# Peptides against a protein of PDB entry 4GXB: the designs that were tried, part 1

Every score and structure here is a prediction.

Target 1, 277 residues: chain A of PDB entry 4GXB
Amino acid sequence: VPTEEVSLEVLLSNGQKVLVNVLTSDQTEDVLEAVAAKLDLPDDLIGYFSLFLVREKEDGAFSFVRKLQEFELPYVSVTSLRSQEYKIVLRKSYWDSAYDDDVMENRVGLNLLYAQTVSDIERGWILVTKEQHRQLKSLQEKVSKKEFLRLAQTLRHYGYLRFDACVADFPEKDCPVVVSAGNSELSLQLRLPGQQLREGSFRVTRMRCWRVTSSVPLPSGSTSSPGRGRGEVRLELAFEYLMSKDRLQWVTITSPQAIMMSICLQSMVDELMVKKS
Unless a header shows other numbers, all headers, positions and changes below count from the first letter of the chain.
Peptide ipSAE was made for these designs. It is ipSAE averaged over its two directions, with the distance scale d0 held at 1.0 Angstrom where the peptide's residues are scored. Compare it between designs on one protein only; published cut-offs may not apply.
A fold fails the geometry check if it doesn't show the stated peptide or something in it is severely misdrawn.

## One batch from the design tools (peptide; made by RFdiffusion4, then SolubleMPNN)

Design b1_p8_1_s1 (from b1_p8_1, 5 letters changed)
Fold by OpenDDE base, seed 2:
Structure b1_p8_1_s1 (fold): chain B 277 residues (1-277), chain A 8 residues (1-8)
Amino acid sequence: as target 1 above (277 residues)
Amino acid sequence: EIVFENPL
């Protein structure tokens, strides 16, 4: 793509649009800096955020596709898909809520975290009780952003990224699950027929390894899974998990977001490695 | 296939 100045739209988690003028040749960091400048986010806080490629659903929900890498050209990455469904989203890119303290010290950082958290609650990524929801709404009405975040930080799945409903082979083959990544784990929520909601927690510290695979299903007979077009690539995330002492077991998640899940795993591992050093 | 080893 020839180098030219273009207008690029970057969304916040709540769908707020940030328009930046960038070069088509600008890399991810350049675009991120432009977004930060537009928002008046200080340079020292830029590192707490990343740009993500997402697919916007009909209901406005975001399906995270992947994190944009440093060498990527965000303009090219999004426009090459030739679909208006794909967007670039700014989101915090750390897992430990302790880092919120650094970000919250700045007005813009606070606003970003607040907007993200509100959105995550509204989308059901953060799990809340009725009473908690009432408290959060009260704080939201008062625009008490710091207090809102402090309460939110205590909530179940705060800081998690929730994925679209998908399928896993755990606890049973072809189980519908909702996967969430956060707090150094993958949480698999499922409801088996006639059973209560169950959650499986897979801590990254107990994962020996993980892999992402892609395959093209052969046109086999009758089981057109409703919603997958003919010839769609099947993505899977598999991880080898220490279920018990000296017992490793593979868990496989079939999801179009397998790549994003893997990115989350790597990111969580990286953050833990930094803390260990 | 891409395999990631966990260094932890």
Scores: peptide ipSAE 0.522, ipTM 0.960, DockQ to the pose 0.910
Fold by OpenDDE base, seed 4:
Structure b1_p8_1_s1 (fold): chain B 277 residues (1-277), chain A 8 residues (1-8)
Amino acid sequence: as target 1 above (277 residues)
Amino acid sequence: EIVFENPL
């Protein structure tokens, strides 16, 4: 692509639009710096955020496709898809809520975390009781952002990324599940016929390895995966999990977001490795 | 197919 100045739209979690003027040749970090400058986010806080490629759903929710890598050109990455449903989103890119303390010290950082957290609650990514929801709404009405975040940090699935409904082969074949990544785990929520909601927790520390596969189903094959038609590319994330002492078992998730799930796993592992060093 | 080994 020839180098030229362009206007690029970057969204916050709440759908707020940030327009930046960048070069088509600007890499991910260049665009991120431009967004930070537009928001007046200080340079020392830029590293707590990343740019993500997402697909905007009909209800306005975001389906995360992948994190933009350092070598990528965000303008090219999003426009090459030739679909207006694809967006670039700014989101925090760490898992340990302890890092919130660094970000919250700055007004802009606080606002970004607040907007993301409000959105995550509204979208059901963070799980709240009726009473907790009332408390959060009260704090929101008072615009008590710090208090709001402190309460939110205690909630179930705070800091998790929620994926679209998909299918897993656990606990049984072709089981509809909702996967969330956070707190160094994959959480699989499922409801079997006539049963209450169940959650399976898969800690990354008990995963020996994982893999992403891409395949094209045969025309005669029926896809049990929601939203997957015959002949469409099928993505799977499989991980080998230590179920019990000396017992490894493969768990396979069929999802268009398999790549993003893998990125989350790697990111959680990387963060834990930093803490371990 | 891409395989990732977990160092943890």
Scores: peptide ipSAE 0.521, ipTM 0.959, DockQ to the pose 0.897
Fold by OpenDDE base, seed 1:
Structure b1_p8_1_s1 (fold): chain B 277 residues (1-277), chain A 8 residues (1-8)
Amino acid sequence: as target 1 above (277 residues)
Amino acid sequence: EIVFENPL
């Protein structure tokens, strides 16, 4: 691709648009630096954020596709898809809320975390009670960003990434689930017929391994996945989990976001490894 | 198929 100057749109979690002028040959870090400069985010805080490829749904929600890798050219990565539904999003890229302290020390960092957290609550990624919601709204009205974040940090699924509804083979075959990644776990929320909402927690420390597979279903007159056409690629994330002492069991999630789930697992593992060293 | 082993 010839090197040319182009305008690239990068979105924040709340949909705020950041326009940057970059080269088509600029790598992910170059684009990230350009975004940081546009926002007046200091260089020492750039590492707490990453660029993600997302698909914008009709309701304006983001379906995360994958994290952009260091070697990638964000302009090429997004434009090659030839669809306006794909966007580049800036989001924090760490899991431990302790790192919020570093980011919150800076005005711009604070604003980014605040905007992301507000969005995550509004989209139901962070789970709140009615009373908690009242408290959060009060703080939001006062624009008390630090206090807002401190309260938010205590909430269920703070810092989690929520995926689109999908299917798992646990606890039962073809069980509809909503998967969220965070706090070194995959959380599977499900509601079986006639039952209340249940949540299963799969800690990454108890996963021996995981794999991503892609397959094309054979023409069988029916599709195994609702809404998927015959012959469409099926993505699965499977992990081998220590269910009990000396008992490993495979759990398989069928989702178009299997790749992103795998990226989250790797990212959580990497962060834990850094802490362990 | 890509398999990732957990070092933890």
Scores: peptide ipSAE 0.520, ipTM 0.959, DockQ to the pose 0.886
Fold by OpenDDE base, seed 3:
Structure b1_p8_1_s1 (fold): chain B 277 residues (1-277), chain A 8 residues (1-8)
Amino acid sequence: as target 1 above (277 residues)
Amino acid sequence: EIVFENPL
């Protein structure tokens, strides 16, 4: 693509649009800096956020595809897909809520965390009781952003990224699950017929390794699941997990978001490595 | 296939 000045739309978690003028040749960091400047976010806080490629669903929710890498050209990455459903989203890119303290010291940082957290609650990424929801709404009405975040930080799955419903081979083959990544784990939520909601917690510290695979299913005549066109690429995330003492078992998740799940795993591992050092 | 080893 020739180097040209273009208007690029970047969305916040709540769907707020940030328009920036950039070059088609600007890399991810250049675009991120432009977004930060537009928002008046200080340079020292830019590193707490990243740009993500997402697919906007019909209901306005975002399905995270992947994090944009440093060498990428965000304008090219999003426009090359030739579909208006793909968007670039700004979101915080750390896992430990302790880093919220650094971001919250700045008004713009506080606003970004607040908007993201409100959106995550509204989308059901953060799990709340009826009473907790009432308390959060009260704080939102008072526009007490700091107090809102402090309460939110105590809630189940705060800071998690929730994925679209998918399939896993755990605890049973072809089990429908909802996967969430956060707090150095993959959480698999599932409801088997006639059973209560169950959650499996897979801590990254107990994963020996993980892999992402892509395959093209052979046209088997019988099980066309509704919505998978013939010849669609199947993505899988598999991880080898220490289930018990000296017992490793593979768990496989089949999801179009397998790449994003792997990125989350690597990101959580990287953050833990930094803390250990 | 891409395999990632966990250093932890």
Scores: peptide ipSAE 0.523, ipTM 0.960, DockQ to the pose 0.889

Design b1_p8_1_s2 (from b1_p8_1, 5 letters changed)
Fold by OpenDDE base, seed 1:
Structure b1_p8_1_s2 (fold): chain B 277 residues (1-277), chain A 8 residues (1-8)
Amino acid sequence: as target 1 above (277 residues)
Amino acid sequence: EQVFENPL
């Protein structure tokens, strides 16, 4: 690709647009630095954030596709998809809320975390009670960003990434689930017919391994899932989990976001490895 | 098929 100067749009979690002038040959870090400069984010805080490829839904929600890798050219990565649905999003890229303390020391970092957290609550990624919601709204009205974040850090699924509704083979075959990644786990929320909402927790420390597979279903005469045309690529994340002492079991999640789920698993493992060292 | 081993 010839090196040319281009305008690139990067979104924050709340949909705020950041326009940066970059080269088509700029790698992910170069673009991230340009975004940081535009926001006046200090260089020492850049490492707490990453660029993600997302698909914007009709309702404005983001479906995370994958994290952009270091060697990638963000302009090429997004434009090659030839669809306006795909966006680049800036989001924090760590899991342990302890790192919030470093980011919150800076005004811009604080604002980024605040905007992300507000958005995550509004989208239902962070789970709140009625009373907690009242408290959060009060703090938001006062624009008390630090206090807002401190309260938010105590909430269920704070810092989690929520995925689109999908299917798992656990606890039963073809079970509809909502998967969220965070706090070194995959959380699977499910509601079986006639039952209350249940949540299963799969800690990454109990996963022996995982894999992502891609397959094209054979044209079976029976229509599979409504809306998937015959021949659509099926992505699956499978992980081998220690269910009990000396008992490993495979759990398989069928989702278009299987790649992103795998990236989250790797990222959580990497962060834990850094802390262990 | 790529399998990711967990080092933890």
Scores: peptide ipSAE 0.525, ipTM 0.958, DockQ to the pose 0.824
Fold by OpenDDE base, seed 4:
Structure b1_p8_1_s2 (fold): chain B 277 residues (1-277), chain A 8 residues (1-8)
Amino acid sequence: as target 1 above (277 residues)
Amino acid sequence: EQVFENPL
């Protein structure tokens, strides 16, 4: 790609647009630095955030596609898809809420975490009771960002990334599930007919391995997957899980976000490895 | 197909 100066749009979690002037040849870190400069985020806090490729849904929600890698050219990565649905989003890229303390010390960092957390609550990524929601709204009205975050840090699925509804082979074949990644686990939420909401928690420390597969389904006449067109690429994440002592079982998730799920697993593992060192 | 081993 010829090196040219371009305007690139980067979104915050709340949909706020950050316009930066970059070169088409700028790598992910260069673009991230440009975004940080535009926001007046200190250099020492840049490492707590990453750029993500997302697909914007009709309702304005983001479906995370993947994390942009260091060698990538964000302008090329997003424009090569030739669809306005694809966006670049800035989000925090750590899992342990203890790192919030470092970020919250800075006004801009605090604002970024606050905006992300508000968005995650509004989208139902963070699970709240009616009373908790009332408390959060009161704090939001008072613009008490630190207090808001301290309360939010105690909530279920704080810091999780929620994926689009998909299908798993657990606990039963072709089971509709909502997967979330966070707190060193994959949470699989499901509601079977006539049953209460159930959650399966799969801790990364009990995963022996995982894999991502890509396949093109043969036109088998069984339209068993509602909404997948004939000939669409099928992505799957499978992980081998220690269900009990000396009992390994494969769990397979069929999702267009299988790559992103794998990136989350690797990221959670990497963070835990850093803590062990 | 890409397989990732967990070092944990």
Scores: peptide ipSAE 0.529, ipTM 0.959, DockQ to the pose 0.901
Fold by OpenDDE base, seed 3:
Structure b1_p8_1_s2 (fold): chain B 277 residues (1-277), chain A 8 residues (1-8)
Amino acid sequence: as target 1 above (277 residues)
Amino acid sequence: EQVFENPL
């Protein structure tokens, strides 16, 4: 592809648009630096953020597809999909809330975390009680961003990525679940018929391994589930989990976001490895 | 098939 100067749109978590002029040949880090410069984010904070490919839903919510890798050309990666629903999003790329302290010291960093957190709460990624919601709204009205974040850091699923509703083979085959990744775990929320909401926690420290598999369903018979077009690639994330002493069990999640889930697992593992070193 | 081993 010939190198050309282009305008690239990068979104914040709240949907704010950041337009940057980049080269079509600019790699992910080059684009990230351009976005940082546009936002006046200091260089030493760039590493706390990443660019993600997302699909914007009808309601404006983002379905995370994957993290853009270092070798990728973000302009090409997004435009090659030939769909306006695909966007590039800037989001924090660490899991431990302790790193928020570094980012919050800077005005721009604080604003980014605040905007992301507000969005995550509004989208139901962070779970809040009625009282907590009232407190958060009060702080938001006062524009007390630091206090807002401090309260938010204590909330259930703070810093998690929430995925679209999908299917798992746990605890039962073909169980509808909502998966969230964060705090070195995959959280599987499920409601079985006639039962209360349950959460299964799968800690990454108890995962021996994981894999992503892609398959094309054979055009078998009649029951086209309405949402899967005939011939669409089925993605699965499977992980081998230590259920008890010397008892490993495979858990399989069927989701179009299986790749993103795997990226989250790797990222959580990597962060834990850094902390152990 | 790519399998990711967990070093932890």
Scores: peptide ipSAE 0.529, ipTM 0.959, DockQ to the pose 0.841
Fold by OpenDDE base, seed 2:
Structure b1_p8_1_s2 (fold): chain B 277 residues (1-277), chain A 8 residues (1-8)
Amino acid sequence: as target 1 above (277 residues)
Amino acid sequence: EQVFENPL
């Protein structure tokens, strides 16, 4: 692509649009810096955020596709898909809520975390009780962003990324699950017929390895599942998990977001490695 | 296929 100045739209988690003028040749960091400048986010806080490629659903929800890599050209990455469903989203890119303290010291950082957290609650990514919801709404009405975040930090799945409903082979084959990544784990929520909601927690520290695979389903004649277009690539995330002492078991998640799940795993591992050093 | 080993 010839180097040209273009207007690029970057969304916040709440759908707020940030328009930046960048070059088509600008890399991810360049675009991120432009977004930061537009928001008046200080340079020392840029590293707490990343750009993500997402698919916007009809209801305005974001399905995270992947994190944009350093050498990517965000303009090209999003426009090459030739679909307006794809967006670039700015989101915090760390897992430990302790880092919120650094970000919250700045007004813009605080606002970003607040907007993200509100959105995550509204989307059901963060799980709240009725009482907690009331408290959060009260704080939101008061525009007490710091207090809101402090309360939110205590909530179940704070800081998690929630994925679209998908399928896993755990606890049984073809089990519908909702996967969430955060707090150094993959949380698999599932409801089996006639059963209560169950959660399986898979700590990254107990994963020996993981892999992402892509396959093209052979045209099996009969089961046109209506939603899978002919020839859609099937993505799977599989991880080898230490279920018990000396017992490793593979768990496989079939999801279009398998790549994003893998990125989350790597990111959580990387963050833990930094803490261990 | 990409396999990631966990260093932890």
Scores: peptide ipSAE 0.526, ipTM 0.959, DockQ to the pose 0.901

Design b1_p8_1_s3 (from b1_p8_1, 5 letters changed)
Fold by OpenDDE base, seed 2:
Structure b1_p8_1_s3 (fold): chain B 277 residues (1-277), chain A 8 residues (1-8)
Amino acid sequence: as target 1 above (277 residues)
Amino acid sequence: EQVFYNPL
């Protein structure tokens, strides 16, 4: 692609548009720096955020596709898909809420975390009780961003990324589940007919390994997922999990977001490795 | 197919 100056739109979690002028040849970090500059985010806080490729749904929700890699050209990565539903999103890229303290010290960082958290609550990624919701709304009305975040940090699935409804082979074959990644785990929420909501927690520390596979279903295969067209690639994330002492079991998640799930796993592992060093 | 091993 010829090097040209272009206007690139980057979205915040709440859908706020940040327009940056970049070169088509600018790599992910270059674009991230441009976004930071546009937002007046200090350079020392840039590392707490990443750019993600997402698909915007009809309802405005974001389906995370993957994190943009360092060598990528964000403009090319998004435009090559030739669909306006694909967007680039800025989001925090760490898991431990302790790092919020560093980010919150800056006004812009605080605003970014606040906007993300509000969005995550509104989208149901962070789970809240009625009372908690009331408290959060009160703080939001007062525009008490720090207090809002402190309360939010205590909430269930704070800092998690919630994926689109998908299918797993756990606890039973072809089980509809909602997967969330955070706090060094994959949380699988499911509701079987006539049963209460159940959650399976899979801690990354008990995963021996994981893999992402792609396959093309045979034409005779029933489209099990409502949105998957005939002949679309099926992605699966499988991880080998230590269920009990000396008992490993594979768990397989079928999802178009399998790549993103894998990225989350790697990211969580990497962060834990840094803490152990 | 990509396999990732957990070093933890």
Scores: peptide ipSAE 0.566, ipTM 0.965, DockQ to the pose 0.900
Fold by OpenDDE base, seed 1:
Structure b1_p8_1_s3 (fold): chain B 277 residues (1-277), chain A 8 residues (1-8)
Amino acid sequence: as target 1 above (277 residues)
Amino acid sequence: EQVFYNPL
């Protein structure tokens, strides 16, 4: 692609648009720096955020596709898809809420975390009780961003990424599940027929390995993936999990977001490795 | 097929 100056739209978690002028040849970090400059985010806080490729749904919800890698050209990555559904989103890229303390020290960082958290609550990514919701709304009305975040940090699935409804082979074959990644785990929420909502937790520390696979279903009419036509690429995330002492079992999640799930696993592992060093 | 090994 010829090097040209272009206007690139980057969205915040709440859908706020940030327009930046960049070169088509600018890499992910260059674009991230441009966004930071536009927002007046200090350079020392840039590393707490990343750019993500997402698909915007009709209701305005974001389906995370993948994290943009360092070598990528964000303008090319998004425009090559030739669909306006795809967007670039700025989001925090760490898992441990302890890092919020560093980000919250700055007004812009605080605002970014606040906006993201509000959005995550509104979208149901963070799970809240009725009473907690009342408290959060009160704090929001008072525009007490720090207190809002401190309360939010205590909530279930704070800092998690929630994925679109998909299918897993656990606890039984073709089980509909909602997967969330955070706090060094994959959380699988499921409701079996006639049963209450259940949550399974798969801690990354008990995963021996994982893999992402792609397959094209055979023309035989039994596609186990609801809503996928014959010939659509099927993505799966499989991980080998220590279920009990000396018992490893494969768990497979069938999802278009399998790549993003894998990225989350790697990211969580990387963060834990940094903490251990 | 890419397999990721967990170093933890």
Scores: peptide ipSAE 0.565, ipTM 0.965, DockQ to the pose 0.867
Fold by OpenDDE base, seed 5:
Structure b1_p8_1_s3 (fold): chain B 277 residues (1-277), chain A 8 residues (1-8)
Amino acid sequence: as target 1 above (277 residues)
Amino acid sequence: EQVFYNPL
């Protein structure tokens, strides 16, 4: 692609549009810097955020596809898909809420975290009780962003990324689940027939390894994946988990977001490694 | 297929 000046739209978590003028040849970091500049986010806070490729659903929700890598050209990455449903989203890219303290010290950082958190609550990524919801709404009405975030930080699945409903082979084969990544875990929420909502927690520290696989179902084969036709690529994330002492078991998640799940795992591992050093 | 090993 020839180097040209283009207008690129980057969305915040709440759908707010940030238009930046960039070169088609600008890499992810260049675009991120342009977005930061547009928002007046200081340079020292840029590293707390990343650009993500997402698919916008009909209801405006974002299905995260992957994190844009440093070598990528965001303009090309999004436009090459030739579908307007794909967007670039700016989101915080750390897991430990302790890093919020650094970001919140800046007005722009605070606003970004606030907007993201509001959106995550509205979308049900962060789980709230009725009372908590009331408190959050009160704080939102007062525009008490810091207090809002402090309360939000205590909530279940704060800082988690929620994936689209998918299928896992745990606790049983072809089990519908909702996967969320955060707090150094994959949370699998499921409801078995006639049972209460259950959550399985898989801590990354107990994952020996994981893999992403792609397969094409045979025409004669049945696909259990909702919305997938015959011959469509099936993505799976499988991780080897320490279920008990000296007992490893593979858990497999079938999801179009398997790549993103893997990215989350790697990101969580990386963050923990930094803390450990 | 990509396999990732957890160094933790």
Scores: peptide ipSAE 0.570, ipTM 0.965, DockQ to the pose 0.897
Fold by OpenDDE base, seed 3:
Structure b1_p8_1_s3 (fold): chain B 277 residues (1-277), chain A 8 residues (1-8)
Amino acid sequence: as target 1 above (277 residues)
Amino acid sequence: EQVFYNPL
């Protein structure tokens, strides 16, 4: 692609559009800096955010595809997909809520976290009771952003990334699940027939390893995942988990977001490694 | 197949 000046749209979690003028040859960090400058986010807070490639769903929700890597050219990465449903989104890229304190000290950082958190609650990524929801709405009406975030930080799955409904082989084969990543775990929510909602927690510290695989289902294969046509690539995330003492077991998640799940795992591991150093 | 090992 020849080097040209272009207008690139980057979305916030709430769908707010940030237009930046960049070069087609600008790498991820260059674009991120341009977005930060446009928002008046200080340089020392840029590292708390990342650019993500997402697919916008019909309801306006974002299905996270992957984090843009440093070597990528965001303009090329998004336009090469030749579909308007793909967007670039700015989101916080750390897991420990303690880092919120650094970001919240700045007005722009506070606004970004607030907008993201509101969106995550609205989308059901953060789990709230009716009473908690009322409290949050009251704070939102008062525009008490700091208090809103402090309350939100105490909520179940705060800071998690929620994935689209998919399938796992745990606890049973072909079990429909909703996976969320956060707090150094993968949370698998499932409802078996006649049972209450159950959550399986898989801590990254108990994962020996993980892998992402791709396969093309055979045309005669009965494994039509809901929403996948014949011939679509099947992505799987598998991780080897310490179920009990000296007992490792593979758990496999079939999801088009398997790559993003893997990125989340690596990111959580990396953050924990930094804390241990 | 790419396998990621957990150093933790």
Scores: peptide ipSAE 0.567, ipTM 0.965, DockQ to the pose 0.868

